Peptides against a protein of PDB entry 5VZU. Designs and how they scored, part 42

Target 1, 271 residues: chain A of PDB entry 5VZU
Amino acid sequence: GRTLEDIFHEHMQELILMKFIYTSQYDNCLTYRRIYLPPSRPDDLIKPGLFKGTYGSHGLEIVMLSFHGRRARGTKITGDPNIPAGQQTVEIDLRHRIQLPDLENQRNFNELSRIVLEVRERVRQEQQEGGHEAGEGRGRQGPRESQPSPAQPRAEAPSKGPDGTPGEDGGEPGDAVAAAEQPAQCGQGQPFVLPVGVSSRNEDYPRTCRMCFYGTGLIAGHGFTSPERTPGVFILFDEDRFGFVWLELKSFSLYSRVQATFRNADAPSPQ

## One batch from the design tools (peptide; aimed at target 1 H11 G56 S57)

Design b2_p20_7_s2 (made by RFdiffusion4, then SolubleMPNN; from b2_p20_7, 10 letters changed)
Fold by OpenDDE base, seed 2:
Order: C-alpha cells, then structure tokens, then sequence
Structure b2_p20_7_s2 (fold): chain B 271 residues (1-271), chain A 20 residues (1-20)
C-alpha cells in the first residue's frame, strides 16, 4: 500500500513539476500588469498594502491586503500551481470578531474550532435572512382589488363571571445588572499561542495579538480545480503583521508587510 | 481515507506538514 510518506513525496514531486511547467510556459510570453496600492482610509483596520506570506510548500507569496467597508480582502499578487494570481486568497468579515480564550484554552484546537464554527453558522444565517428580505421586496405585485363579498352577521354568545381576588405581591424589580461591556482593552494585546496540532512553517510568530476576526480562505487542487472556501481566523498582531489559521487544514500562515517604498504606486485619484 | 488525504494535501498546497 502507499504510505503517508509516499503520498507526500508524490505530491511534492507533482508540485515542483507544476511550478516548473508554469514558470517555463511563460518564458516566451511575459505580460506585465501595473499594480496600484489601495488608498488608505481612516476606518481601515491597518494600512492596506503588500504583505509577504510564508506558508506551505510554496514558500514566499505576495498578497495585497485591502479594506472594503466591513470586509477585508487578501488578493494574490503571486500565483501558484493551485490558485492563480488575482484570486482572493482570504476574505475577512470585520463584523464577526473572534474572542480568543485565555492562553491555557487557546492550546485546545476543539475550543477554537467550536468558536469559529459558531460564527460561521451566524454568518450563514445572516446571509439567508438578508437574501429573504431582498427576495420579498420584489414579490409584492399589488393585490388586485378583489371585491368585498358581503358581511354575514353571526352570533351572540355569552357572559361568564366574576371573581376578583387582589393579590398584591409587590415583587421587587430585580436590578438587571447590565453586564458592563468590559471596554475591549484595545490597547494591550492579549497573549497568543497556536492550538496543539496546528502546523506553522515557522515557530517564530508573534506571541501577542491585538484582535481576531472570522474569515474564509481559498483552497483548490492543481490547475485551480474544485476551488472552495474554508473557514479560518484572521489574527491581527500589529500594523505590519497578520496571520490566518486555516481551521480545516490545521495550518497557520504568517503575513508580514513589504517595507519597500514604491514610487508612483498610488492609485490615480478618481477624477 | 488515503484518497481524502491526497485531496486535502492537493488543496492545502502542503500548508500542513503534519501529514508527515
């Protein structure tokens, strides 16, 4: 039978071969496309721009991070054998914050999985409800005035009675102690550790995070076959670093800002 | 099981090395 090692070696060979084929096919026909950096907005979670990702067998990938209201997007600048350049490798829902537990419970993968899947279900419900409201708004073709068929008159029935007992019991209004929304201590990062059984290419990741959000990552077979979105966690470490936990893949990707300054990379002002 | 693992490996781009 094939061993796990055999499967790994075969897949590594296939990946290297695919990478070689893609690289060699373009040797005779290079198309250059200008990339513009997204403009920074005051409501952006961090400055948008280019990030270098280090994950998986691909090594170094370049992703553009951009903000779109309550969503963030990571767009591939570098393609790979599975996912072409220009695809959205990650989509982040900034409405759905993930609250990480304490450092002890962060080591439990099942706890993180539970939290993420609960948020995934909420996102799915919100999409179904919003789809229904958009559907019902078109369906009200005005009711044709069906004529008023006549009001038949029936009937009487009866009277029953009396009893009045006045029981006073003045139940004191239990002070609903408004659970003071502990002001999200936006200033101090929380301790961060990967769950047991989540692979990281590098053990050198930030051990403190600012905030986390629900997101989805794009996965596909070679040649962009059977593309699907898998649930995960976007982890903001600081202004220049974020991570993504791929829940179903039990893997972590670290992204760091490209510090290179590009001349004339700003998007032209909308005229 | 092995076919599911192969499909996960292909889709993961070997994002997890825990399969080794």
Amino acid sequence: as target 1 above (271 residues)
Amino acid sequence: LLEELEEKLKKSNLKSFEYV
Scores: peptide ipSAE 0.140, ipTM 0.766, DockQ to the pose 0.118
OpenDDE base, seeds 1, 3, 4, 5: peptide ipSAE 0.095, 0.128, 0.074, 0.071; ipTM 0.734, 0.756, 0.733, 0.725; seed 4 fails the geometry check

Design b2_p20_7_s3 (made by RFdiffusion4, then SolubleMPNN; from b2_p20_7, 10 letters changed)
Fold by OpenDDE base, seed 4:
Structure b2_p20_7_s3 (fold): chain B 271 residues (1-271), chain A 20 residues (1-20)
Amino acid sequence: as target 1 above (271 residues)
Amino acid sequence: LLEEIEEKLKKSNLRSFESV
C-alpha cells in the first residue's frame, strides 16, 4: 500500500514538476499587472500592505492585507499551482473575535476546533437571517398601484381643550446597569502557543498575540479545481505580523510585513 | 484515513504540503 511518505514524496514531485512546467513553458506568456497598496484608514486594525508568508524551501508567498469595514482580506500576490494570484487566500470577519483559552488549554486542538466551529455556526446563522431580511424586504414592494382613494371631506373635529392635569407618574429610572464593556484590553498581548498537532514550518513564531478573529481560507486542487473555504483563526501578533491557523488542514501560516518602501505604489484616487 | 489525507493534501495550497 502507499505509505504517508510515498504520498508525500509523490505530491512533492508533482509540485516541483508543476513549478518547473509553469516556469519553463508559461514564462513567455506572463501578463504583468500593476499592484497598488490599499490606502490606510484610521479604523484599520493594522496598517494594510504586503506581507511575506513564512514558507520553507519552495518559495515566497506574498499576500496583500486590506481592510473592508468589518472584514479583512488577504489577497494572493503570488500564485501557486492550487490558488492563482489575485485570489483571496484568507477572509477575516472582524465582527467575530476569538478568545483563546489559557496557555494550557491552547495546546488542546479539540478545544480550539470547538471554539472555531461555534463561531462558524453563528456566522452561518447571521448570513441566513440577513439573507431573509434582504429577501423579504425586496419581495413586498410589488407596485401597489395607489388607486386614488377619493378625497373624503375632512370633518372639522372640534377643538375641545380639556385641562387634563399631568399625573406625576414618578417612574423610577431602573438603573440599566450598563454592563461595563470591559475595555478591550488593546494593550496587553496574551500568551500564545500552537495546539498539539498543528504543523508549523517555523517554530519561531510569536509567543504573544494581541487578538484573534474568525476567518476562512481558500483551498483548491491543482489548477484551481473544486475551490472551497475552510474555517480558521486569524491571529494578530503585532503591527507587522499575523498568522492563520487552517483548522481542517491542522497547519499554521505566519505572515510578516514587507518592510520595503515602494515609490508610486499608492492607489489612484477614485475619480 | 490515507485517502482523506491525500484528498486534503490535493485540496491544500502549496504551503500545506510541506506541513505534513
Scores: peptide ipSAE 0.062, ipTM 0.719, DockQ to the pose 0.125
OpenDDE base, seeds 1, 2, 3, 5: peptide ipSAE 0.062, 0.060, 0.054, 0.044; ipTM 0.712, 0.699, 0.693, 0.684; seeds 1, 3 fail the geometry check

Design b2_p20_7_s4 (made by RFdiffusion4, then SolubleMPNN; from b2_p20_7, 10 letters changed)
Fold by OpenDDE base, seed 1:
Structure b2_p20_7_s4 (fold): chain B 271 residues (1-271), chain A 20 residues (1-20)
Amino acid sequence: as target 1 above (271 residues)
Amino acid sequence: LLEELEKKLSESSLKSFELV
């Protein structure tokens, strides 16, 4: 029988062949585009920049991580046969933190799936509600020409004050036991392990994570066919490493900061 | 040949991060 390694080898040969075809067909008409590093902001979760992704089958990819308020984006700098360069490979919702279970329950893929799908449903509800509020707000700016309605003298209707007795409804203040939000120990990373059945290219991933967020990843067939957003988990390990769990694909991608310093890579200040 | 290979590869149901 073909080994998993044989299948990987064949797939890698196809990917190399595709790259060769694309580079050879177009008379070497290569478009070079300058990439600017995103400026760092004080509220950025980590320093934005270039990260090297390790994907199981696709080898080495470069992603730009950038922050956009309560969203983070991973933009492909390198394209692959499925997803071209410039596409948002991951979109992270920094409003929706994922709480991982204990280390034993983290091995359960169904538990992670439950947690992620619950957050996905909340995100979907918020998008539906926010879509309604944005629709109602635009309708009221009809220019009501304020025709000056003449001041009709409203007559002095008399002051009869009836003695309504104050009913002493002594509603006991139900002690809302403020569930003491245990101060999220903001500083200590939690133990991290991939669920059973999640594929990782390397078992050498960080075994401690700082925080996790809900996100979506972009997947597509070859030639960017049938592109879709799949739910996943963004895992911040440290300042230089993050991961993404592709829930439906049962795959994990590890991203490590490119340590190379680029001169003149900053965007020109808007004049 | 190259066009036929390109067509076969583009028609592949292989998705990103799918191990087929």
Scores: peptide ipSAE 0.033, ipTM 0.660, DockQ to the pose 0.506
OpenDDE base, seeds 2, 3, 4, 5: peptide ipSAE 0.030, 0.030, 0.026, 0.022; ipTM 0.655, 0.627, 0.652, 0.653

Design b2_p20_8 (made by RFdiffusion4)
Pose (drawn by RFdiffusion4):
Structure b2_p20_8 (pose): chain A 212 residues (1-129, 189-271), chain P 20 residues (1-20)
Amino acid sequence: GRTLEDIFHEHMQELILMKFIYTSQYDNCLTYRRIYLPPSRPDDLIKPGLFKGTYGSHGLEIVMLSFHGRRARGTKITGDPNIPAGQQTVEIDLRHRIQLPDLENQRNFNELSRIVLEVRERVRQEQQEGQPFVLPVGVSSRNEDYPRTCRMCFYGTGLIAGHGFTSPERTPGVFILFDEDRFGFVWLELKSFSLYSRVQATFRNADAPSPQ
Amino acid sequence: STNEWLSEQNNKYLNELKAE
C-alpha cells in the first residue's frame, strides 16, 4: 500500500526489493510442505492459532501460537532473512507471570529490565538444578494503536539472528496478553515491541491428526 | 515515523552485532 517513494528510505526499500526479486524467481513453480493448525485444549489454554505480527522493518509476518504444557510457542509461518519461516520466534513461560505496575512504573524501562532479568535468573536456577497498560519510554512500536489495557504478562524469550540466520540466540522479553486475540512481546535488548493479532479467517482441512 | 526509523536502525544494529 505504498509507492517507491515511501519506501526509498531505506533499509526497508532494500529488504522489500530483495523479497520481490527472490520470491518472484519462483514464477509459481513452488513446492509446498504440510502444516497443521494447533490442537485446542480447555482449562489448559488461552487460545491457539495463526496471528499477524509486527516484525519491524520486515513488516508483518504470520506466526502460529501453540501450547505445549507450561510453555506457549510462536512458530513462524512467514519469515525473513534474519529468522526464517519455520523457526521458533517466541517462547512464553506460562508459570512465570509478571505483575504489572501502575502506569508510571510501566513507563520506567529500567524497572522493567531489572524485573525481567530477575525472572530470567530464577528460570536459569530452576532449569540448571484487565488494568491500564503502556509501553515504557524508549521502547519502539511500529503499531502505536496497541491496546492500552491488558489482562496479564509472562516472561518469555525471542529468537534473534543476524542476516542469513547467523548465530541465532534467545533474548529475554515479556509477553503481554491484551484480549482473547491480541498479544504483544517486548524485545528487551532491542527496546522494541511486536504486536500480534488473530487471523480471523477460517481454515478447511487444517486440523492435525493428533498432538504428536 | 520515528518508530519505523528505529525498526530499521534495530535491524541494522543486529546485523552489525552478528557480523562481528

Design b2_p20_8_s1 (made by RFdiffusion4, then SolubleMPNN; from b2_p20_8, 14 letters changed)
Fold by OpenDDE base, seed 3:
Structure b2_p20_8_s1 (fold): chain B 271 residues (1-271), chain A 20 residues (1-20)
Amino acid sequence: as target 1 above (271 residues)
Amino acid sequence: SEADRRAQEIEKELDERKAK
């Protein structure tokens, strides 16, 4: 029988062939566009910029990470036969932090899936509620009948109330047991492992993570057919590395910062 | 050919696979 390795090699060869066919068809009509690095903001989770991502059988792809308020975005700079360049490969909701379980329970794919699907349902509910408030708020602008300004009543002078003697009621200070908010150990990363059955290109990924967030990944058939967003987990490892767990695909993408410096790659200052 | 049929089956299987 064909090994899993044989199937992977056959699939990889076909993806390379498809990429070659697509590139050869456009050889006579290429549009070149300058790519600018996004400006860094103080509130950015990490420095924005170019990352090299692992995309399984597609190999390595270049992704631009950028921050947009409470959202982070990965945009493909290089495309593949499924998802073309310029698409948002990942979209991260920085409002919805995911707490990973202990290292033993992180090996359980069903536990991670449960946690992420619960967050997905909350995000869906918040979108439905926010849609209703925006709808109802527009209906009540009935014509503001200009009601005439009622006359300002004169401020009558405050009468001097008498010197009530301060009774020294020595109320015992009830010990407000300040629930010591355990200082979020923001400095020591949590142990990290992929769930059983989640594929990675290699086992050389960081075994400690800083924080995780809910996100969605873009998937499609060949030629960008039937594109959809699937739930996943953004894993921040460090300043130069992050991951994305694609739940439905049972796949992991590792993103590593491109350390190359480019001349004239900064976005032009807004005039 | 049998090779062309197998290529079409693989192509179809790949086209049915949504990927990232």
Scores: peptide ipSAE 0.318, ipTM 0.730, DockQ to the pose 0.124
OpenDDE base, seeds 1, 2, 4, 5: peptide ipSAE 0.018, 0.018, 0.018, 0.015; ipTM 0.604, 0.576, 0.588, 0.544

Design b2_p20_8_s2 (made by RFdiffusion4, then SolubleMPNN; from b2_p20_8, 13 letters changed)
Fold by OpenDDE base, seed 3:
Structure b2_p20_8_s2 (fold): chain B 271 residues (1-271), chain A 20 residues (1-20)
Amino acid sequence: as target 1 above (271 residues)
Amino acid sequence: TEAEKRAQEIEKALNEKKAK
């Protein structure tokens, strides 16, 4: 039977061949576009910028990290035979924090899968509720046929009466103890390990994480066929490193900041 | 074996040809 090694070698050969074919198609028509770094904001989780990501059989890819309110986005700067450059490889929901279990339970893939799928269902419910509110507001512009019905005048009548009984209904102010959103404690880093069965390029990843968030990763067939978003976990390690666990792929991507400084890489000020 | 099950899962994922 085919070994695991044979399957990986066949897949790697197909990817190399596809990469060669795609590269050779452009030999006579190259368009160069300047890439600008996203502006940094004070509320950004970490400084936006270029990261080197591990993409398994694709090797290393360059990803731009940017922040968009309560969402973070990884955009491919380098493409591969499955996902072209300019696609959003990861989209992170910074509203939905993932709480990792203790280090022993982090080894259990099914436990991580359970936690993430529960958050995915909440995100789906919130999207359905927000879609209903936007739908109901548009319906009521019935045509104002302003027919000009006429002026009739009539008059009179006057009368009186009095009484003002003051009902004392002393509604007790229920102390809605606003559950103080515990400020996301920039707490001591939690011990981190990959679940059993999650593939990494190596075991050289940070063994401590600051926080995790729900996110989705983009997957597709060769030539960007049948693209879909799969559930995953964004893991913030430090200012220069983050990870993404691709649950359905049972794969881990480690992202490390590109330390090179670039001249003229800042976005032009919006005129 | 666990290795054969993993090979079949990977072969299935490769045949579905979906990658990141």
Scores: peptide ipSAE 0.312, ipTM 0.723, DockQ to the pose 0.168
OpenDDE base, seeds 1, 2, 4, 5: peptide ipSAE 0.019, 0.017, 0.018, 0.017; ipTM 0.591, 0.562, 0.579, 0.558

Design b2_p20_8_s3 (made by RFdiffusion4, then SolubleMPNN; from b2_p20_8, 12 letters changed)
Fold by OpenDDE base, seed 3:
Structure b2_p20_8_s3 (fold): chain B 271 residues (1-271), chain A 20 residues (1-20)
Amino acid sequence: as target 1 above (271 residues)
Amino acid sequence: SENDIKAQEIEKALNEKKAK
C-alpha cells in the first residue's frame, strides 16, 4: 500500500505545484500595495506587528498582529493555496480568557476541547442576546407626529427651609468581607504543554505561558473553497511569541516576532 | 494493512481537509 511517507510526499508535491500555478498566474497582473505597521496603543496586550507563523504543511507564513479594542486579529501577509493573503487567519476575543488546567490535565485534548466549547457557547449566547436588544430598539420609532404640546408654565418649586439637624446615627461598620481579589499572578507564567495528538512543526515551543484567550481560526479547501471559522485558543508566551491551538485540526501554530526594523513602515498620520 | 487504512484516512483527510 501507500506508506504515510508516500502520502506526505504527494501532498507536499501538490502544495508546491499549487504555489507554482498561483505564482505563474500573477505574472500577467501584479498589484503592489504598501503594508504599514499598526500604531502601538497603551492598552495593546503586546506590541502589534509582523510575526512568522507555523502553518503545518504550508510551512512558514507572515502574519500581521493588530489590536481592535477587545479583539486581536492576525491577518495573512503571505497566503497559501487554501487561505489567500489579506484574510484574517485568527480572530481573538480578549473578553474571554481561557483558564488552562494543571500540567497533567493539559495533556488531555478532551479537557481543553470541553473548556473551549463552553466558552464558544457563552460567546454565541451573548451574540443572540445582543441581537435581540438591537432588534427591539428599532421597531418603536414609528413617526409619532410631535404635536406641539403647549408650554405649561414652570411652577416655581418652593424653597424648602434649612433645618439641618445633625442626626449622629452611628451606623456600625458592617464587616465588608473584602472578596480577596486573587492577585492576578501577572509575574509567574503557567507551565504549558500541548495536548496529546495536537501536531506542532517542532517540539521547540515555550513551556510556560502568561495567559490564554478564546479565538477562531479561518480554514478552507484549495482555492479558498467553503471558508469557515473554527474554535481555538490564543496563547500568549511573551512579548515576541504567541501560539494558536486549532482544536478541529488538532494543530498548533507558533508565531514569533519578525525582529527586522523597517524604515518608513509607520502608517501615515491621518491628515 | 493497518498502515494502509491510516494512509487512506490521512489521504482522505488531506483531500477533504480544510487547511489553515
Scores: peptide ipSAE 0.325, ipTM 0.715, DockQ to the pose 0.140
OpenDDE base, seeds 1, 2, 4, 5: peptide ipSAE 0.022, 0.021, 0.019, 0.020; ipTM 0.624, 0.630, 0.604, 0.600

Design b2_p20_8_s4 (made by RFdiffusion4, then SolubleMPNN; from b2_p20_8, 14 letters changed)
Fold by OpenDDE base, seed 3:
Structure b2_p20_8_s4 (fold): chain B 271 residues (1-271), chain A 20 residues (1-20)
Amino acid sequence: as target 1 above (271 residues)
Amino acid sequence: SENDKKAQEITLALDEKKAK
């Protein structure tokens, strides 16, 4: 039978060959596009910008992190044989925070999987409910048939009656204890460890995280075949580092900010 | 499956670094 090593060697040979074919095809006609950095907003979770992926088998992987209200996006600046440049490698839902367990329970992959899948189901329910409200509102423009029906006049009349009493029923205002939105503690960093069986290219990842969020990662076959979104966890470590746990792939990707300053990288102001 | 190839890419590219 093919060993895991045989499958690996065949796969790596295919990747090297594809990389060679793609690079050699571009030798004759290169189109350069200027990349603009996203504008920074005060409500952004961290400063948007370029991040280097440390996980990449294909070499240097660059992702642009940007914020879009309650969503964050990682856009590939560098393509690979599976996912071309310009695709959203990760989409993060900043409405759905993941609460990691204690450090002992963080080693349990099944616990992380449970937590993520529970959040995935909530996101799915919210999408179904929001889809129904948008659908019902459009239906009732029935045609205003303007039929001119006529004038009839009739007249009458009169009468009386009286006094029905005001019942006082003083329904006590039930104190809706507003569950105090615990201020999103920009809290002291939580101890962080990868679950057992989650592969990391380097064991040198931050052992403390600030916040985690539900997200989806893009996966595809070679040539961007059968693209799909898989559930995952976005892990904010600090201002310059984030991770993504690919739940189904049992993989972890670490991203570090590109510290280089670029001249003329700001988006032109919308005129 | 095509998904198995990509899962293998990520996993196996990680395992090459453990073997070095």
Scores: peptide ipSAE 0.045, ipTM 0.675, DockQ to the pose 0.084
OpenDDE base, seeds 1, 2, 4, 5: peptide ipSAE 0.036, 0.027, 0.029, 0.019; ipTM 0.689, 0.671, 0.669, 0.614

## One batch from the design tools (peptide; aimed at target 1 G56 S57 A220 W246)

Design b2_p21_1 (made by RFdiffusion4)
Pose (drawn by RFdiffusion4):
Structure b2_p21_1 (pose): chain A 212 residues (1-129, 189-271), chain P 21 residues (1-21)
Amino acid sequence: GRTLEDIFHEHMQELILMKFIYTSQYDNCLTYRRIYLPPSRPDDLIKPGLFKGTYGSHGLEIVMLSFHGRRARGTKITGDPNIPAGQQTVEIDLRHRIQLPDLENQRNFNELSRIVLEVRERVRQEQQEGQPFVLPVGVSSRNEDYPRTCRMCFYGTGLIAGHGFTSPERTPGVFILFDEDRFGFVWLELKSFSLYSRVQATFRNADAPSPQ
Amino acid sequence: ARTDQYYEQVKQLPPHYSVQS
C-alpha cells in the first residue's frame, strides 16, 4: 500500500526488493509442504492458531501460536532472511507470570529489564539443577495502536539471528496478553515491541491427525 | 541454489535483526 517513494528510505526498500525478486523467480512453480492448525485444549490453554505479527522492517509475518504444556510456541509461517519461515520465533514460559506495575513503573525501562533478567536467572537455576498498559520509554513499536489495557504478562525468549540466519540465539523478553486474540512481545535487548493479532479467517482441512 | 544465493546477497546488507525497526 505504498509507492517506490515511501520505501526509498531505505533499509526496507532493499529488503522489499530482494523479496520481490527472490519470490518472483519462482513464477508460481512451487513446492508446498503440509502444515496443520494446532490442537485446541480446554483448561490448559488460552487459545491457539495463526496470528499476524509485526517484525520490524520486514513488515508483518504470520506466526502460529501453539501450546505444549507450561510453554507456548510461536512458529513462523512466513519469515524473513534473519529468522526464516518454519523457525521458533518465540517461546513463552507459562509458569513464570510477571506482575504489571502501575503505569509510571511500566514506563521505566530499567525496572522492566532488571525484573526480566531476574526471571531469566531463576529459570536458568530451575533448568540447570485487566489493568492499564504502556510500553516503557525507549521501546519502539511499529504499530502505536497497541492496546492500552492488558490481562497478564509472562517471561519468554525470542530467536534472533543476523542475515542468513547466522548464529541464531535466544534473547529474553516479556509476552503480553491483551485480549483473547491480541498479544505482544517486548524484545528486551532490541528495545522493540512486536504486536500480534489473530487471523480471523477460517480454514478447511487444516486440523492435525493428532497432537504428535 | 536460489535460496543459497539469496542468503549470500542479504549478507551484504548492513547488520539487522528480524524484529528491529

Design b2_p21_1_s1 (made by RFdiffusion4, then SolubleMPNN; from b2_p21_1, 14 letters changed)
Fold by OpenDDE base, seed 2:
Structure b2_p21_1_s1 (fold): chain B 271 residues (1-271), chain A 21 residues (1-21)
Amino acid sequence: as target 1 above (271 residues)
Amino acid sequence: SLEQKYLELAKKLPKSYSYEF
């Protein structure tokens, strides 16, 4: 029978063939567009810019990281046979932090999947509630002329009596032990390991992370067919490195900052 | 065409290989 290795080799040959077909179609007609680096803002989680990311079978791709209030976006600068250049490969919700378990429980893919799917459901609920409030606020308050329906004088039911026994029961003030919000230890990152069965292109990924957030990645069939967003985890390692765990694909993308200095790459100030 | 042969092969792949990122 065909082995998983045979299927993988066929898939890789097909991806190479697709990449060749797409590249050869444009051999005589190239359009160039200038790319500008997004301006850095004080509230940006890290400096925005170009990153090289690992995309499994596609290999290395260039992604622009940018910040948009409480959202981050990765935009493909390079395209592949599935996802073309200019698409938003990842969208990160900086409102929804992912808390990773201890290092032992981080090896359990089902535990990470549970945590992320719970956050996905919260994000869905918040989107539904915010959609309802925006819908109800357009209710045309037509002027209902409130006809003054006459106040019928409903009766004085009576005064029953007095007995005043002042039972002193001195309920001790239960010390509400304010659950001390453990100060987010801002300094030492959390130990990090990929779950068992998550594929990484390289085992050389950071073994400590600063913070994680809920996000979605873009997936599609060949030729950008039926594009959809899959749930994942954005992992901040440091100022120059982040990861994305693609849950449904059981894959990990490592992104590393492009250390090249670009001249005249700053966006023109909006006049 | 080579493209048509490719599209016919891609339809035979397991669903796990049909969607990439």
Scores: peptide ipSAE 0.316, ipTM 0.659, DockQ to the pose 0.242
OpenDDE base, seeds 1, 3, 4, 5: peptide ipSAE 0.315, 0.309, 0.023, 0.015; ipTM 0.665, 0.668, 0.584, 0.523; seed 4 fails the geometry check

Design b2_p21_1_s2 (made by RFdiffusion4, then SolubleMPNN; from b2_p21_1, 13 letters changed)
Fold by OpenDDE base, seed 3:
Order: structure tokens, then C-alpha cells, then sequence
Structure b2_p21_1_s2 (fold): chain B 271 residues (1-271), chain A 21 residues (1-21)
């Protein structure tokens, strides 16, 4: 049979060939597109902008992080042999926080898998319910043929009926205990470790995270063949670092803010 | 086979994925 090593070597040869094809295309025609930085909003989880992923032998990848209400998106600025530039490599649902277990149980990949898959099923249920409500609202405006039925005049009379007494039901003001929205404890980082069997090309990842969210990553074959979304975990470490755990792939991607300042990179104000 | 499934998966792996052997 083919060994896992044979499979890996063939995959790496194809990947190197694809990289060579992409780099050799620069000799013929360069199309330049201006990239605009997304405006920062008060409700943004962190400042939006450019982040660098370090993918070892794949090199440096650049991703734009942007916020869209209760969703975040990572858009590829650099393409790779699988996923072209401009694709949404990650989509994060900021409504669905992932609660990591203690540090000991974080080493168990099956615990993380259980937690993520439970959230995935909730997201699917919410999408089905919201799809049903949008479907029923197309009520049949049947054509009401306005038949002009005539105005007959009947006059009848006056009856006075009587005195219904005002019952004074003195309903006590029930103390609406305002459920104090526990202030989102944004401040205390949780100890963080990758599960056993999650591949990280860089063991130097932050060992403390602020919060985690459910998300999906885009995966595809070489040349963007058979693209699909796979479940994962977005991990916010700090203002300048986030990670993504690709659950089905058992891999981790670390992203760090690009500290370079770009002149004239702001989006034109919508007029 | 397990090999065919692994090849299919390997083709879809993000650049960050490393195979630990």
C-alpha cells in the first residue's frame, strides 16, 4: 500500500508545483487591487486590520480581520494553492461563545470536539427556525376583487345599558429584579493549551486566552476544488493575537497583527 | 481505503497543516 509518508510526499510535490505555477505567473501580468482597511467600530471585539499567519513551509499568509455585527471574518489577502486571495478563510459567530474546560481537560481533544459540535448543532437549529419565519411571511395576497356591494341605510336605535363598577385591583409592584447582566468579564484570561493531537507548527503560542467563539474555516483542494466549511474555534489571545483551531483537521493557526502603518489605507467614507 | 480518505483530506488541508508521522 502507499504509506502515509508516500501520501505526504505526493501532496508536498503537488503543493510545490502549484506554488511554482503561481510565482511564475508574475512574469506575465500583475493585477494590482487596492486593499482598504475596515473602519474600527466601538462594538468591535478588537481593532480590525491585517494579521499575519505563520504556516511554516507555506510561508507568510496575510488575513484581513473585519467585524460585521455579531460576526467576524478573516479574508485572505494572500492566496495559496488551495484558497485564492479574497476568500473568507474563517467566519466567526460572536453569538456562540465557546467555554473551554480547565487546563487538564483542555488536553482532551474529545472534550473540545463535544463542546464545538454541540454549538454547531445549536447554530444549525437557529438557522432552520429563522428560515421558517422568513418563509411564512409571504402571505397570499389573493386579489381581493373589490365587488362594490351597495350602501343600504339601516337606522336602528339607542339602548343605554348600565354601570359596570371599577374594580380597584391593587396589584403590588412586583420588584423587577433587573437581572444584572453580569458584566462580561473581558479582563481575566483563562489558561490555554492545545489538545493532544492538534498539530501546531509553532509551539510558541500564547498560554492564556481571553475568550473563544464558534467559527467555520474554509478548506479546499488545490486550485480551489470542492470548497467546504469545517467547524472550528476562534481563540482571542489579546488585542494583537488570535488563533483558529481547525477541529476536523486537528490543526492550529496563529495570527499576529501586522504592526506596519499604511498611509491612505482607510476606506473612503460612504457618501 | 484509509489512504484514499487521507489523500482526499490532505488535498483540502490548509497550508498550516503538518503531518506528524
Amino acid sequence: as target 1 above (271 residues)
Amino acid sequence: SLEEKYLELAKKLPPSYSFEF
Scores: peptide ipSAE 0.040, ipTM 0.628, DockQ to the pose 0.088
OpenDDE base, seeds 1, 2, 4, 5: peptide ipSAE 0.027, 0.031, 0.026, 0.027; ipTM 0.597, 0.625, 0.611, 0.578; seed 1 fails the geometry check

Design b2_p21_1_s3 (made by RFdiffusion4, then SolubleMPNN; from b2_p21_1, 13 letters changed)
Fold by OpenDDE base, seed 5:
Structure b2_p21_1_s3 (fold): chain B 271 residues (1-271), chain A 21 residues (1-21)
Amino acid sequence: as target 1 above (271 residues)
Amino acid sequence: ELEKKYLELTKKLPPSYSYEF
């Protein structure tokens, strides 16, 4: 029978072959598409741009980091056998900060897993609640066939008098619990270590992080089969480095800013 | 079971996905 070792070897051979095919496509007629760098906004967590990462068995990847209000996105610039270029490899929810425990408890994968899964459940609840408000508004325009009810003569209801006692309805201003925007404490970085059993291609990752956020990563089979979002942690190390912990995959990807200056890479100003 | 593990293997995996067999 096929052993799991046989399956692993076959998978690795397939990945190598696919990488070879993709690399050999550079010798073919390529269609070049211009990529524009996203404009920086004042409220962006870091400067948007190109980042070079290490992801999985696929090796080096280039992603474009961009900000979209309370969301960040990593878009693949380089495709791989599983996920083509242009796909959003990571989606980060900047509303959902992950608080890492102390350095000792950070080594515990189950503790990180608990924290991330609790945040995932909150995100799911918020999506369900926001979906209900949008759903209830559309249901009630059934076409009332206006049957022409015959014009019964409206009897003159008498002019009852003016006693306008102004009820001081002291509507207590409902305390809008301003969800305390925890100021992005650009504080001193927290000590950071990967949990035991989380694989990294590079042990040379930053040992201090500024902040972490809940996010999802895109995973798929070869040829972009059965694409799904898996929970993870976006880790901001500094202005030029971030990581992503793929929780279910027990893996870490480090991304470093591409320091190359691109001439004329800015998006054309909207005319 | 083996088919499920195979399908998981064919996903985008980390380089050091040690399948604990």
Scores: peptide ipSAE 0.028, ipTM 0.628, DockQ to the pose 0.083
OpenDDE base, seeds 1, 2, 3, 4: peptide ipSAE 0.025, 0.027, 0.027, 0.027; ipTM 0.637, 0.660, 0.681, 0.655

